Peptides against a protein of PDB entry 5JXT. Designs and how they scored, part 276

Target 1, 319 residues: chain A of PDB entry 5JXT
Amino acid sequence: SLLPKKEINVYIGMSEMQVKWYQKILEKDIDAVNGAGGKRESKTRLLNIVMQLRKCCNHPYLFEGAEPGPPYTTDEHLIYNAGKMVVLDKLLKRIQKQGSRVLIFSQMSRLLDILEDYCVFRGYKYCRIDGSTAHEDRIAAIDEYNKPGSDKFIFLLTTRAGGLGINLTTADIVILYDSDWNPQADLQAMDRAHRIGQTKQVVVYRFVTDNAIEEKVLERAAQKLRLDQLVIQQGRAQVAAKAAANKDELLSMIQHGAEKVFQTKGAFGTMAEKGSQLDDDDIDAILQAGETRTKELNARYEKLGIDDLQKFTSESAYE

## One batch from the design tools (peptide; made by RFdiffusion4, then SolubleMPNN)

Design b2_p29_6_s4 (from b2_p29_6, 10 letters changed)
Fold by OpenDDE base, seed 2:
Structure b2_p29_6_s4 (fold): chain B 319 residues (1-319), chain A 29 residues (1-29)
Amino acid sequence: as target 1 above (319 residues)
Amino acid sequence: MEELAEDLKEVRENIDKALELFKKQLESL
């Protein structure tokens, strides 16, 4: 029988470089962040700020001129300048040592480019599929990854490309490097490994930048997923129309953690304490804390009815 | 500016596709 998947949110502090870039993004649009634009601010402008903040949470080198150089060389700076990369680097060593294979999903093809450079730098064998990958090349990559005795450890995918119904049950670990606005897209990505033919316990690690916009993206995705489940269970098709974030929700998401980011002169959380020098005990502590916070998050939404979730989507715009 | 417009377009298309998939799932129920 297929074992239930284990899902763990991994809460990760920003590097010093990420904090500096996050501050710059907020400062550039400070009037919008402070709500001074109010009703006059376009939803498009707020969505742009959200996108830049999500890029920052993924990797600062997604911004033009952020990479240190010349010379432009792949080195340890690719890892220590992004909190998610520091955790990924330690986690992948553990995953490889246990004889597991891993799918890494992102919304951003440009982040997959950084992850390719990382894979080359660490000597990890990988496959890649994104939205631009030709059909024949997708089949070839899947076949090479799934082949008996494949030396391919990592499969890099955009979450969209993962949506194509492909079977990757030869992997047992899924890393969601970022989250989709649609929780169903992430579920579909997990279901690439969690299918008939899987023989191992599938574990899903969802990376979440702590004290940043990604916490609110995660909360919104969890709210939506719970609402979708309740709507399905109650047969109430009419609730579907409110799925897009409104302006006030986007403002609240942008404002979340902004004050603490402005007050911070260095890295956040575990990145401030240990930086790139995380050991195996630090990773265990991060995973255990993440498992606890994941249970707390789920327990918060499991108690809510449809009417409460509809109110919470309105009230979370004011917290 | 063009890359930013493409990124925003991609996110919008992601949201729109996600909404369409959600509609189709609701219609199949």
Scores: peptide ipSAE 0.000, ipTM 0.271, DockQ to the pose 0.019
Fold by OpenDDE base, seed 5:
Structure b2_p29_6_s4 (fold): chain B 319 residues (1-319), chain A 29 residues (1-29)
Amino acid sequence: as target 1 above (319 residues)
Amino acid sequence: MEELAEDLKEVRENIDKALELFKKQLESL
């Protein structure tokens, strides 16, 4: 029988480089961040800021000229300059040691390029599929990963490309390096490993940059998922209409953690204390804290009715 | 979904332009 999947949000501090880039993104559009533009700020401008902040949360090298060089050489800097990479690097060692195989999902094909460089640098054997991958190459990559005795440890996927109904039940670990605005896209990604034919406990690690926009992306996705579940359960098809964030919601998301980011000199949280020197105990502490916060987050939304969830999408704009 | 994909594409193009402008500003410092 298929075991229930275990989902854990992994809350990760920004590196010093991420903090500096996050500050620069906010400073460049400070009038929009402060709401001083009022009705003049286009929804497009706010969406642009949101996307830049999400790029920063993933990896600073997603920005042109962020990578140290020339020479452009893959080195430990690829890891320590992104909090998610520091945690990923430690987590993958543990996953490999336990004889597990891992799917890594991202919304950003350019982040998969960084993850390929990382895989090469660490000597991890991998497969890749994104939106540009030809149909024939997708089949070949899936078959190569799924074959008996495959030496491929990692499968790198864009969340959308991984959504295409493929079976990857030869993996038992799923890492969501980032989150989709649509929680159903992430569920569909998890369901590549969590399907009929899976023989192991599937564990899903969702990476979330702490004190940053990604917390609000996660909260919004959790609200939407709960609303979708309640709408299906209650047969109330009419409630599904508020899918897109309004300007005030986007502004609130951009402002979340901005003050603390401006006040911070250096990295955040465990990244400030340990940086790339995270040990196994630090990883266990991050995972335990993440499991607790995940339970608290779920418990917050499980208590809410449809009317409360509809109000909370309006009231979280006034706090 | 298509409108959101077009909006995201336009947003991406506008970001890439904004990043190029930012790069030029950093090179001028």
Scores: peptide ipSAE 0.008, ipTM 0.309, DockQ to the pose 0.032
Fold by OpenDDE base, seed 3:
Structure b2_p29_6_s4 (fold): chain B 319 residues (1-319), chain A 29 residues (1-29)
Amino acid sequence: as target 1 above (319 residues)
Amino acid sequence: MEELAEDLKEVRENIDKALELFKKQLESL
């Protein structure tokens, strides 16, 4: 029988470079938002800030002029300048040693470009599919990954491309490098590995930048998922679950952790203490803390009714 | 529209305060 998925949120501190870029985004784009001539323009500007902050949480090299160079060479800097890459690098070594195979999902095709450079740098054999991949090339990549005795360890996918009805049950580990605003998109991506034909326990690691906008993206996704479940169970119209964030929700998300980011000199959390020197015990501690916080998050939303979930509780932007 | 401008002003003021604190901390090093 197919075992239930294990889902673990992996809370990861920003690198020093990410903190500096996160600060710069907040400094630059708020001035532009204050000059907005109308409600629609302001919402569009807030959405742009949210997208830049999410890029920063993924990798600072998603910004023009962020990569150190010339020369523009792939080196250890690709890893240590992003908290998620530091954790990914250690986690992939463990996954490979266990004889597992991994799907890595992102919303950002440009992050997959960075992950390709990383795979080449580490000597990991990989496949890639994104929104631009031709249909024939998608089939070829899937077949190459799924073939018996495939030497392809990693499959890199955009979450939307992974949402297509493909079977990747030859992988047992799923890494969501980032989260979709729609939790159903992430579930559909996970279901590429968690399908009939899977013989292993599927484990899903969801990377979440700690003390940043991604925590609020995750909370909003969890709220929507619970609302969707309750709406389905009660036979009510899906109208509430598909609503794009309002302006006040977007502002609250942008403000979350901003003060602490401005006060921080260097990196966050385990990244401040260990940086690129994370060992196997540090990874186990991060995973255990993540499992605890995941259970707490789920337990919070499982108790909420429809009326509670319709009110986006902007917890104070300063907690 | 006024509520919209007030909320954006508050966000700006909070960021400006955080930046000022950060600058003061850099000057004290």
Scores: peptide ipSAE 0.013, ipTM 0.371, DockQ to the pose 0.034
Fold by OpenDDE base, seed 4:
Structure b2_p29_6_s4 (fold): chain B 319 residues (1-319), chain A 29 residues (1-29)
Amino acid sequence: as target 1 above (319 residues)
Amino acid sequence: MEELAEDLKEVRENIDKALELFKKQLESL
């Protein structure tokens, strides 16, 4: 029988470089961040800020001129300059030692480029599929990964490309390096490993930058997922019309953690204490804290009815 | 009105996909 998947949100602090870039993004559009533009702030401007902040949470090298160089060489700086990479690097070592195989999903093909450089640097054998990958090359990559005794440890996928009905049950670990705005896209990604033919316990690690916009992206995705479930259960299709983030919701998401980011000198959380020198105990602490926060998050939404979720989407813009 | 129609369409498509996935999971059990 297929075991239920275990889902853990992994809350990760920003590196010093990420904090500096996060500050720079907010400062560039400070009038929009402070709501000083009022009715003149376009939804497009706020969406652009959100996108830049999400890039920063993933990796600072997603910005032009962020990578140290010349020379542009792949070394340890690729890892220590992004909190998610520091945790990923330690987690992959553990996963490999356990004889597990891993799917890594991202929304950003340019992040997969960074992850390829990382895989080469660490000597991890990988496959890749994104939105630009030809159909034949997708089949070849899937077949190469799924072969009995395949030496391919990692499969790198864009979340949307992973949504295309592919079977990757030869992996038992799923890492969501970032989250989709649509929680169904992430579920579809998980279902590549968590389906008929899986013989292992599937574990899903969702990376979430702590004290940043990604917490609000996760909360919004969880709210939407719960609402979708309740709409299906109650047959009330009319409730679904409020799904687009309004300007005030986007502004609240941008403002979340912004004050603390401006006040912070250096890195956040575990990244401030140990930087790139995380040990196995630090990883266990991060995973345990993540498991606790995941249970708390789920418990908040399980108690909410349709009317409560409709209010919370309006009230969480004011808290 | 057009933005609301697109948002409703996207939600409907997401519900339909979720239902299809759920049906496939139930047929597999």
Scores: peptide ipSAE 0.000, ipTM 0.270, DockQ to the pose 0.015

Design b2_p29_7_s1 (from b2_p29_7, 12 letters changed)
Fold by OpenDDE base, seed 2:
Structure b2_p29_7_s1 (fold): chain B 319 residues (1-319), chain A 29 residues (1-29)
Amino acid sequence: as target 1 above (319 residues)
Amino acid sequence: MKSFAERFDPEEAAREDAELLAELLKELS
């Protein structure tokens, strides 16, 4: 029988460079961030801020002029300038040592380009599929990854391209480097490894930038997923989950952690204390804390009924 | 191998930003 998947949210602090760029993004649109635009503030402007903040949470090099240089080189700075990369680097070393194989999913194809540079720099053999990958090249990449005795350790995928019903049961670890706004897309990604033919315990690590917009993205996704599950269970198919975020919800998401980001000099949390010098004990502590917070998050939404879950209030995260 | 910065394409970055925004509009509008 297929073992149930284990899902762990991995809460990661921003690097110093991420904090700096996160501040810069907020400062550029400070009037919108403060809600000073009122009814005149365009929803599109708020969505642009959300998008830029999510890019920052993934990697600051997604912004022009963020990478240090000249000279420009692929080096350790690619890792230590992004909290997610610091954790990924240590986690992949552990995963490889355990004899596991890993799928890494992102929403951003340009982040996969950074991850390719990282794989080359660390000497990890990989496959890649994104939205632009030709059908024949997708088949070839899947076959190369799945072949008996494949030396490919990592499969890099965009979440949407990975959702296409492919079988990747030769991997037992899934890393969601970022989250989709639609939790069903992430589930479909996990189901590439968690299928008939899987012989190992599938473990899913969901990376979440702590004290940033991604925490609110995760909460919204968890709420939506629970609502979808309850609607299916109760046969109430007509309960259109109000998928539309209003302006106030978007503002609340943007404002989450913003004050702390402005007050912080340097990196956040474990990134401030250890930076790139995370050891195996530090990773264990991050994973244990993540497992605890994941259980707490799930327990919060399991107690809510359909009527409670339909009211996406930013305030319900503080109760 | 050229670094990520050396191969940075502003047009590619702008295209991805447009795609990400279109996705956000679809999921949150």
Scores: peptide ipSAE 0.647, ipTM 0.958, DockQ to the pose 0.584
Fold by OpenDDE base, seed 3:
Structure b2_p29_7_s1 (fold): chain B 319 residues (1-319), chain A 29 residues (1-29)
Amino acid sequence: as target 1 above (319 residues)
Amino acid sequence: MKSFAERFDPEEAAREDAELLAELLKELS
């Protein structure tokens, strides 16, 4: 029988470089971030801020002039300048030692380009599929990954490309490097490994930048998922209203953690304490803390009814 | 191999930003 998947949110502090770029993004539009634009502020401008903050949470090199140089080199700085890369680098070593294989999903194709550079730098053999990958190349990549005795350890996918119903049950670990605003897209990605033919316990690690916009993305996704489940269970198909975010909700999401980011001169949390020098105990502590916070997040939304879940709450799930 | 910075294409970055923004508009609007 297929074992239930284990899902763990992995809460990761920003690197020093991410903090600097996160500050720069907020400062560029500080009037909008402070709500000073009032009724004149466009929803599109706020959505652009959200997008830039999510890019920063993924990797600062997504911005022009972030990578150190000249000379420009692929080196350890590719890892230590992004909190998610630091955790990923340690986690992949553990996963490989366990004889597991891993799917890594992102919403951002340019992040997959960074992950390719990382794979080459570490000597990890990988496959890649994104939205631009030709159909024949997709088939070839899937077949190469799934073949008996495949030396391909990592499969890099955009979440959208992963949603196409492909079977990747030769992997047992799923890393969601970022989250979709639609929790169903992430579930569809997980179901590439968590499917008929899987023989191992599937573990899903969802990377979430702590004290940043991504916590609010996660909360909103969890709320939407619970609402969708209750609507199905209660037969209230009409209540599947698009959870549109208003301007005040977007402002609340943008403002989340912003004060602490502005007060921070270095990195956050374990990234400040250890940087790239995380050991196995540090990883275990991050995973254990993540498992606890995941249970707490789920328990919050499990207690809510449909009418409560239709209301966006500005309150953090952790406050 | 050239680093990510040496391969940085501002036009590609702008295309991805447009796609990400379009997705946000779809999901949050």
Scores: peptide ipSAE 0.650, ipTM 0.958, DockQ to the pose 0.598
Fold by OpenDDE base, seed 1:
Structure b2_p29_7_s1 (fold): chain B 319 residues (1-319), chain A 29 residues (1-29)
Amino acid sequence: as target 1 above (319 residues)
Amino acid sequence: MKSFAERFDPEEAAREDAELLAELLKELS
């Protein structure tokens, strides 16, 4: 029988470089961030800020001129300049030692390019599929990954390309490096490993940048998912309306953690304390804290009715 | 192997930004 999947949100602090770039993004549009544009502020401008902040949460090298150099090298800086990479690097070593195989999903194909450089640098054998991968090459990559005795440890996928009904039950670990705005896309990604033919306990690690916009993305996704579940259960198909984020909601998302980011000199959380020197105990602590916060997040939304879940109020997350 | 910075393509970056923005508009608008 297929075991239920275990899902854990992994809350990760920003590196010093991420904090610097996050500040730079906010400062560039500080009037919009402060709501000074009021009703006249373009929704598209706010969405651009949201997008840039999410890129920063993934990796600062997604921005031109962020990588240190010249000379330009692929080295440890690729890891320590992004909090998610520091955690990923430690987690992958543990996963490999356990004899597990891993799917890594992202929304950003350019992040997969960074992850390829990382895989080469660490000597991890991998497969890749994104939106540009030809159909024949997708089949070949899947077959190579799934073959008995495959030496491919990692499969790198864009969440949408991985959502295409493929079977990857030869992996038992799923890492969502970032989250889709549609929680159903993430579920579809998880279901590539969590499917008939899986023989192991599937564990899903969702990376979330702590004290940043990604916490609000996660909260919104959890709210939407719960709403969708309740709508299905109550037969109220009309309520599944795309909860369009208004400008105030977008501003609230952008402002979340911004004050702390501006006050911070250096890195956040465990990245400030340990940086790239995270040990196995630090990873266990991060995972345990994440498991606790995941349960708390789920418990918060399980108590809410449809009418409460339709109100995207930042305040309802604290009651 | 060239570093990520040495392979950085501003046009590719702009294309992905446009795709990400289009998705944001679809999901949040």
Scores: peptide ipSAE 0.649, ipTM 0.958, DockQ to the pose 0.600
Fold by OpenDDE base, seed 5:
Structure b2_p29_7_s1 (fold): chain B 319 residues (1-319), chain A 29 residues (1-29)
Amino acid sequence: as target 1 above (319 residues)
Amino acid sequence: MKSFAERFDPEEAAREDAELLAELLKELS
């Protein structure tokens, strides 16, 4: 029988460079961030801020001029300048040592380019599929990865491309490097490994930048997922209205952690304390804290009814 | 191997930003 998947949100502090770029993004649009634009602020402007903040949470090198140089080199800075990369680097070592194989999903193809550079730098053999990958190349990559005795350790996928009915049950670890706004897309990604033919316990690590926009993305996704589940259970098909985020919700999401970001000199949390020098105990602590916060998050939304979940107020989850 | 910075294409970055924004509009609108 297929074992239930284990899902753990991994809450990760920003690197110093991420904090700096996060500040720059907020400062560039400070009037919008402070709500000074009022009703005149375009939803598109707020969505652009959200997008840029998510890019920053993934990797600062997604911005022009973020990578240190000249000389420009692929080196340890690729890792330590992004909190998610620091944690990923340690997790992948552990995963490999355990004889596991891993799917890494992202929404951003350019992040996969960074992850390719990382794989090459660390000597990890990988496959890649994104939205631009030709059908034949996609088949070839899947077949190469799934081949008995394949030396391909990592499969890099965009969540959308990976969601397309592929069987990747030869992997037992799934890393969601970022989250989709639609929790069903992430579930579909997980289901590439957690499917008939899987023989191992599937573990899903969801990376979440702590004290940043991604916590609100996660909360919204968890709320939507619970709502979808309750709608299915109660047969209320009409309630699946796309909860359009209003401007105030977007503003609240953008403002989340912004004050702490402006007050912070350097990195956040474990990234401030250890930076790239995270050891196995630090990783265990992050995973344990993540497991606790995951349970708390789930428990918060499990108590809510449909009517409560339809009220997308970040405040209603704390009452 | 050229670094990510050496391969940085502002046009590619802008295209992905447009795609990401379009997705956000679809999901949050």
Scores: peptide ipSAE 0.656, ipTM 0.959, DockQ to the pose 0.596

